# Designs tried in a protein design run: peptides against a protein of PDB entry 4Z63. Part 280

Target 1, 334 residues: chain A of PDB entry 4Z63
Amino acid sequence: LCLGMNDLTGNIPEDLFHLKRLNLLGIQENRLSGSLSREIRNLSSLVRLDVSWNLFSGEIPDVFDELPQLKFFLGQTNGFIGGIPKSLANSPSLNLLNLRNNSLSGRLMLNCTAMIALNSLDLGTNRFNGRLPENLPDCKRLKNVNLARNTFHGQVPESFKNFESLSYFSLSNSSLANISSALGILQHCKNLTTLVLTLNFHGEALPDDSSLHFEKLKVLVVANCRLTGSMPRWLSSSNELQLLDLSWNRLTGAIPSWIGDFKALFYLDLSNNSFTGEIPKSLTKLESLTSRNISVNEPSPDFPFFMKRNESARALQYNQIFGFPPTIELGHNN

## One batch from the design tools (peptide; made by RFdiffusion4, then SolubleMPNN)

Design b2_p27_4_s4 (from b2_p27_4, 12 letters changed)
Fold by OpenDDE base, seed 1:
Structure b2_p27_4_s4 (fold): chain B 334 residues (1-334), chain A 27 residues (1-27)
Amino acid sequence: as target 1 above (334 residues)
Amino acid sequence: SAREEALAAVAERLSDLPPLGPGLTTL
């Protein structure tokens, strides 16, 4: 049953939950309000639940043990409070959990040993606190992780060295500290292609350790951290780099010529730094900007990007990396 | 547009949160 993108109001009729053979319930993009009924438990055949973009409030019901076929739960952009229900945090069937842009709180705890099918997790823009969950690498299929805009004080856990499934990771605006430790850990994530660390590491030095290596890195975003240092030499080995944003830092020195050697680099933002010297002529030879041969069909993160050009600007949403226009921003440097 | 409404709804909920600084994020 798909009822998304309507002007539906009120609560879900209780009789809807009598549909024991229902595999898909999509009621997204409405004005549905009140609590999400515990009677969802009656939908024992449910594979996909999409309640996203509504006015739901209260706690998410702890009924996911009665939903043994549930693979997809989309609840983003609601007023949900409390934690992730225990039955949801232990779901062996769940592939995708999206609860972005809610008011969920407490410590983030997932039973990754039980969540054997979880491949995508979006919990961005919530009120989670404490430390990053050290056991996320135990989610052996977890590929896509957005934890942006939560309050995860401290450092990236050492256990993330073993996060082999991780491909797309965002921790933007999560009050993280120690960028050197974070990069030193995350370099061991052999499948990591997208790393977003914007609004963390306030005033730290961007490490220039030549021992750092991100072989498969396509997207690096470390904007608005007030980072000091220079363009890091270790980044030159990330030959697959497509998008680089280091804007709104305090980076100094020259823009190195190797920045133009990235054959796939179509988006570069180094604006609002303290870079000096000449613009590298190699930037004028970026193949991705001269030829349209960007493979638009590459896998992207499941989480959207939000670009804000300045403090007063409205954020622009980009659902796909390739939705960014080909860009070189070098403005507001010295 | 639905995208603009989406961004507005994000912005409204973000009103109780510190303003988002510039740069690319994943809200």
Scores: peptide ipSAE 0.435, ipTM 0.807, DockQ to the pose 0.559; fails the geometry check
Fold by OpenDDE base, seed 3:
Structure b2_p27_4_s4 (fold): chain B 334 residues (1-334), chain A 27 residues (1-27)
Amino acid sequence: as target 1 above (334 residues)
Amino acid sequence: SAREEALAAVAERLSDLPPLGPGLTTL
C-alpha cells in the first residue's frame, strides 16, 4: 500500500493493521500525527515501512521482533523521541534504517552482532549523546553511515580500524575531537570512498603525515573546522578524488600543483582560507571540468548533502554527488 | 513541477533545522 506524497491527516486507521499479507506500507510525505501504533506488529509480512516526512511523535514502538521480514524502515523527518527500540537494535532482517531528523536521544546502542543484514544507517540530526558506538564495525555489511548533527563527544573509536564494510561516512557537526587520530583510524577503512567531517575538530591542525593513505577516497569534506596547517601531502595519493571541500578553515601556504593531477576532480572548494601564492596552472587542465560526461553510475551515499555558501544563505540540498555542478571555489583567501 | 515543489517543501522543512554553517555537510 503506497499512500505517500498526499495531504493525509490524523492517525493510521486501525483496520490497516489487519492486513497480515502487506509487504509494503508507504505513508511518507503526509501530515499523519500521534504515536506510531504498536499494532504495526500485526503486519507480520512487512518488508518495507515508510512513515517518513510526517508529524509522528512519541517513542518508536518496540515491536520489531514481530516483523521478521522487515528490511527497510524509513522514519526520517518526524518527532520521534526516546531511543532506538531494543527489538529494532537487534533486528536480523533490517537492511536500511533511516531515522534522520527526529528527536531521538540517549546513547546510541545497536547490537551489531545481531544486525547481520544492516547496510545503511542514517541517524543524522538527532539528540544522541555520549560516545560513538565502538561496536559499529561488528555490523559486517554496514556500508553507509550518517551520524551527523548528534553530540558524540570525544574521538573516533580505535575499533573503526576494522570497519572494512564502511564506504560512506558522515560525522558532520558531531562535536568530535582529534582529527589526527580520526584520519589515522579511518585510513584503515579500505572501502571508504566518502568522508564528511565538517564542523568538527575546531581549531586543530590538519595532519600533514605522509604515512596517511586513503586509496579509494572520492569525496573528502572537512569544511568549517577552523583547521590550521597547509594542504596535506598525503591527499595527493588519493588519485580517485572527485570532490574536495576544505572551505572555511585557516589553512595557509600555497595551493599545490598536484591538485590539478586529479583527473576525476569536478568539485573543489578551498574558499575562506588563508592560502597564498599563485593559482596552480594545473587546475585549468582538469578534464572533469571540461567534460560534461559525469558518469551517472558513480557511488553515492544514501544521505543527502547540503551546501551553504555563507552564514546567511539557505542550505542547498544535493541528493547525489554527481548533482553538484562542476565547481572551483578559491574565493576569500588572504 | 511536482519535483520542484517537493524540493521546495524539503527546503522549507530544512529551514526549520538549525542553520548549517557554511561549507558542504550532511544533516
Scores: peptide ipSAE 0.241, ipTM 0.655, DockQ to the pose 0.418
Fold by OpenDDE base, seed 2:
Structure b2_p27_4_s4 (fold): chain B 334 residues (1-334), chain A 27 residues (1-27)
Amino acid sequence: as target 1 above (334 residues)
Amino acid sequence: SAREEALAAVAERLSDLPPLGPGLTTL
């Protein structure tokens, strides 16, 4: 049953919960309000629940133990409060959880040893606090993780060295400290292709440790951290790099010539730094800027990107990395 | 529209959050 993209108001009709054979309930993009009914437990055949883009409030009901076939739960852009319900945090069937842009709070706790099917987690823009969950790498299929715009004090956990399933990771604007430790840990994530760390590490030095290596890194975003240092030499070994944003930092020195050796690099933002010297001639030879063949079919993060060009500009949403125009931004340097 | 109101409610909830700084990010 798909009732999305209407002007439906009030609560879900109780008679809907008598549909014991229902595999898909989509009620997204409405004006549905109040609490999400506990009677969703009666939908024992449910595989997909989409309640996103509504006015739901209260706690998410702890009934996911009665939904043994549930693979997809989409609840983004609601007013949900409290924590992740225990039955949801222990769901062995759940593949995707999206609760982005809610008011969920407390410590983030997932029973990753029980969540054997979880592959995508979006909890961005919530009120989670404390530390990053050290057991997140125990979610052995978890590839896509957005935890942006929460308040995770401290450092990236050492356990994330073992996060082999991780491919797409955003910790943007999460009050993280110690960029050297974070990069030193995350380099061990052998499948990591996308890393977003914008608005963390305030005023720290970007490490220039040649021992750092990100083998499969395609997307690195570390904007607006006020980072000091120079263009990091370790990045030159990330031969698959497609997108680099180091804008709005305090980086100094020359832009190195090796930046033009990235055959797949179609988006480069080094703007609003303190770089000096000449623009490398190699940048004018980037094959990706001359070839129209951006492979639109590459796997991308499940979470959207947001670009804000300056403090007064509106944020632009990009649902896919390949939606970015080919760009070189070197403005506002010395 | 419900989408505009949801966006407004998002914007209102986002108003209680620190403004997005410049640069590429996620939410």
Scores: peptide ipSAE 0.386, ipTM 0.781, DockQ to the pose 0.811
Fold by OpenDDE base, seed 5:
Structure b2_p27_4_s4 (fold): chain B 334 residues (1-334), chain A 27 residues (1-27)
Amino acid sequence: as target 1 above (334 residues)
Amino acid sequence: SAREEALAAVAERLSDLPPLGPGLTTL
């Protein structure tokens, strides 16, 4: 049953929960309000539940133990409060959880040992607090993780050295500290292709440690951290780099010539830093900026990117990194 | 209305983008 993209109001009719053979319930992009009924437990054949873009409120019901086939739960852009219910945090069937842009709070806890199928987790823009969950690497299939815009104080957990499944990671605006530790840990994530750390590490030094290596890094975003230092030499070994944003920092020195050796680099933002010297001539030879046909058949993160051109501008949402126009921003370097 | 407030609160959480300075981020 798909009833998305309507003007439906009120709550879900109770009789809908009698549909024991229902595999898909999509009611997204409506004006449904009130609590999500506990009677969703009666939908024992449910594989996909999409309640996203509604006015749902209250706690998410703790009934996911009665949904043994549930693979997809989409609840983004609602008014949900409380925590992740225990049955959801222990779901062995769940592949994708999206609860972005809610009012979920408390400590983030997932039983990753039980969540053997979890591949994608989007909990961005919530009210989670405390530390990052150290056991996330125990989610052995977890590739896509958005935890942006929560209040995760402290550092990236040391356990994330073992996060071999991690491919797409965002921690933007999560009050993180110690960029040197974070990069030193995350370099061990052999499948990491996308790393977004914008609005963390406030005023720290960007490490120029030549021992750092990100083998598969394609997207690095560390904007608006007020980072000091220079363009990091370790980044020159990330030969697959496609997108680099280091804008709105306090980086100094020259833009190195090796920045033009990235054959796949189609987006570069180094704006609003203190870079000096000449623009590398190698940047003018980037084939990716001149050729229309970059068939980048790469999977994008399941989470969207957001760009603000200025502080007062509305954030532009990009569902795919390849939706970015070819860009070189070097403005406002002094 | 309570609905407009709820929509405003959902929109406000989307717009409660603290003024992310310029640059890429996720939500």
Scores: peptide ipSAE 0.050, ipTM 0.660, DockQ to the pose 0.526; fails the geometry check

Design b2_p27_5_s1 (from b2_p27_5, 15 letters changed)
Fold by OpenDDE base, seed 4:
Structure b2_p27_5_s1 (fold): chain B 334 residues (1-334), chain A 27 residues (1-27)
Amino acid sequence: as target 1 above (334 residues)
Amino acid sequence: SKSRSYPYGPVIIDLKNSRWVSSEDLD
């Protein structure tokens, strides 16, 4: 049953929960309000539940143990409060959980040993606090993780060295500290292609440790951190780099010539730093900026990218990296 | 991941307000 993109109001009719054979319930993009009924438990054949973009409030009902076939739960952009219910946090069937842009709070707790099918987790823009859950790497299929815009104080857990499934990771604006530790840990994530760390590590030094290596890194966004230091030499070994945003930091020194050696680099933002010296000639020869057609295999996370053109501007949402025009931004380096 | 082809299109080069020196300016 798909009733999305309407102006439906009120609650879900109770009789809907009698549909024992219903595989898909999509009621997204409406004005449905109140609590999400616990009677969803009656939809025992449910594979996909999309209640996103509504006015739901209250706690998410703890009924997911009665939904053994549920693979997709989309609840983004609601007013949900509380935590992730225990049955949801233990769901062995769940592949995708999207609860972005809610008011969920408390410590983020997932039973990753039980959540054997979880591959995409979007909990961005909530009120989770405490530390990042150390057991996330136990979610052995977890590829896409958005935890941005929460309050995860402290450092990236050491356990994330073992996060082999991790490919797309956003921790933007999550009050993280110790960028050196974070990068030192995350370099062990051998499948990591997209790393977004914007609005963290305020005033720290960007490490220039030659031992750091991100083999498969395609997207690195570490903007607006007030980072000091220079362009990191370790980044030159990330030959698959497509997008680099280090804007709105306090980086100094010259832009190194190796920045132009990235064959797939099509988006470069180094603006609003303190870089000096000459523009590398190699930068003018970036293949992505020439008349040649370039084929790029881009990352495809289940969460959007957000880009601010300036500090005062609202962040623009992009669902795909290919949506970015070929860009070199070197402005405001004074 | 998705494969994308980028034809020649709009290019954004923003180097505004940087302390860049062109080698041509040194000659």
Scores: peptide ipSAE 0.011, ipTM 0.489, DockQ to the pose 0.175; fails the geometry check
Fold by OpenDDE base, seed 2:
Structure b2_p27_5_s1 (fold): chain B 334 residues (1-334), chain A 27 residues (1-27)
Amino acid sequence: as target 1 above (334 residues)
Amino acid sequence: SKSRSYPYGPVIIDLKNSRWVSSEDLD
């Protein structure tokens, strides 16, 4: 049953929860309000539940033990409070959990040993506090993690060295500290392609440790951290780099010539730093900027990126990183 | 049409207060 993208108001009719054979329930993008009914437990055949973009409030009901087939739960952009229900945090069937843009709070706890099918987790823009859960790497299929805009004080856990499944990781604006430790840990994530660390590590030094290596890194965004240091030499070994944003830091020194050696680099923002010297001539020879025929055959992560070209401009949604116009931003370096 | 290679929904990169805007900033 798909009733998304309407102006439905009020509560879900109770009779809907008697549909024992229902596999798909989509009621997203409405004005549904109140608590999410516990009677969703009656939907024992449910595979996908989408209640996103509504006005739901209260706690998410702890009934997911009665939903053994549930693979997809989308509840983003609601008013949910409390924590992740225990039954949801222990779901062996769940592949995707999206609860972004709610008012969820407390410590983030997931039983990753039980959540054997979890591959995507979006909990961005909530009120989670405490430390990052050390056991996230135990979610052996977890590839995509968005924890941005929470309050995860402290450092990236050492256990994340074992996060082999991790491909996309966003921790933007999460009160993280110790960028050196974070990068030192995350370099062990051999499948990591996208790393977003914006608005963390306030005033720290960007490490220039040649021992750091991110083999599969395609997207690195570490903007607005007031980071000191220079362009890190270790980044030159990330041959698959496509997008680099180090804007709004305090980086100094020259922009190195190796920045132009990235065959796939199409978006570069080094603006609002303190870089000096000449613009490398190699930047004018970037294949991604000069060759129309670069068939980047690699599947871009299916992540929508939102970019404002100007402060006054509407944000443009890009479904693929490759949808970005080729861009070099080097402005405001003094 | 590049087939969605990932069986999971899109993850939104949230870059609040940057040139990158989260879906929440689109309203």
Scores: peptide ipSAE 0.035, ipTM 0.528, DockQ to the pose 0.097; fails the geometry check
Fold by OpenDDE base, seed 1:
Structure b2_p27_5_s1 (fold): chain B 334 residues (1-334), chain A 27 residues (1-27)
Amino acid sequence: as target 1 above (334 residues)
Amino acid sequence: SKSRSYPYGPVIIDLKNSRWVSSEDLD
């Protein structure tokens, strides 16, 4: 049943939960309100539940043990409160969980040993607190993780050295500390292609440790951290780099010539730093900007990119990395 | 912290099946 993208109001009729053979319920992008009924437990054949972009409130019902076939739960942009219900946090069938932009709170706890099918997790823009869950790497299929805009004080857990499945990771604006430790840990994530750490590590030094290596890194965003230091030499070994944003930091020194050696780099933002010297001539020779026919094998992220150019502007959505316009931003440097 | 506004230009990732990001995700 698909009723999305309407102006439906009120709550879900209780009689809808008598549809025991229902595999897909999509009621997204409406004005549905109230609590999500516990009677969803009666939808025992449900594979996909999309209640996103509504006015639902209250706690998410703890009935997911009665939904053994549920693979997709989309509840982003609602008013849900409380935590992730225990049955959902233990779901062996769930592939994708999106609860971004809610009011979920408490410690984030997932039973990753039980969640054997989980490959995508979006919990961004919630009220989770405490530390990052150390057991997240035990989710052996988990590739896409957005935990941005929560209050995860402290450091990236050491256990994330073993997060081999991790490909796309956002921790933006989560009150993280110790960038040196974070990068030192995350470099062990050999499948990591996209790393977003914006609005963390406030005032720390960007490490220039030559031992750091991100082999498959395509997207690095570490903006607005007030980071000190220079352009990190270790980044020059990330030959697949496509997007680099280090804007709104306190980075100093010259922009190195090797920044123009990236064959796939098409988006560069180094604006609002304290860089000095001349613009490297190599930037004018970036193959991605000069050659019309470079087929960049882009990662197929399970996430779009969003950019807000100014505070008053709407966020621009880019469903793919190549959707970003070729960009060099070097403004507001010394 | 969550209350910090985004300055000019930061890139934010969101998972597929989200059609857009609310201003709350960027502010």
Scores: peptide ipSAE 0.028, ipTM 0.519, DockQ to the pose 0.057; fails the geometry check
Fold by OpenDDE base, seed 5:
Structure b2_p27_5_s1 (fold): chain B 334 residues (1-334), chain A 27 residues (1-27)
Amino acid sequence: as target 1 above (334 residues)
Amino acid sequence: SKSRSYPYGPVIIDLKNSRWVSSEDLD
């Protein structure tokens, strides 16, 4: 049953919960309000539940033990409060959990040993506090993780050295500290292609440790951290780099010539730093900017990016990184 | 058709005060 993108109000009719053979319930993008009914438990055949973009409030009901086939739960952009229900945090069937942009709070707790199918987790823009859950690497299929805009304090857990499944990771604006430790840990994530750490590590030094290596790194965004230091030499070994944003930091020194050696680099933002010297001539030789025929056969990140062209412009959604216009931004380096 | 395995909705890059914008900053 798909009733998305309407002006439906109130709550879900109780009679809907008698549909025991229902595999898909999509009621997204409405004005549904009140609590999410516990009677969802009666939908024992449910594979996909989409209640996103509504006005739901209260706690998410703890009924997911009665939904053994549920693979997709989409609840983003609601008013949910409390924590992740225990039955949801222990779901062996769940592949994707999206609860972004809610009012969920407390410590983030997931039973990753039970969540054997979880591959995508979006809990961005909530009120989770405390530390990052150390057991996330136990979610052996967890590829995509967005925990941005939560109140996680402290450092990236040491256990994340074992996060082999991790491919896309955003921790933007989560009050993280110790960038050196974070990078030192996350370099062990051999499948990591996208790393977003914007609005963390406030005023720290960007490490220039030549021992750091990110083999599969395609997207690195570490903007608006007021980071000190220079362009890190370790980054030159990330030959697959496609997007680099180090804007709004306090980086100094010259822009190194090796920045032009990245064959796949099509988006570079080094603006609002304190770089000096000449613009490397190698930047004019970037194949991605000069050749129309770069068939980047590699899969784009599984999540959209948003970019404002200027401060007054509306943010544009890019579902694929390749949708970004080829860009070099070197402005405001004074 | 590559099955969009990613849920509907942007991953928050959350680059407030930069050119990058989180999904929540979309009007």
Scores: peptide ipSAE 0.017, ipTM 0.561, DockQ to the pose 0.114; fails the geometry check

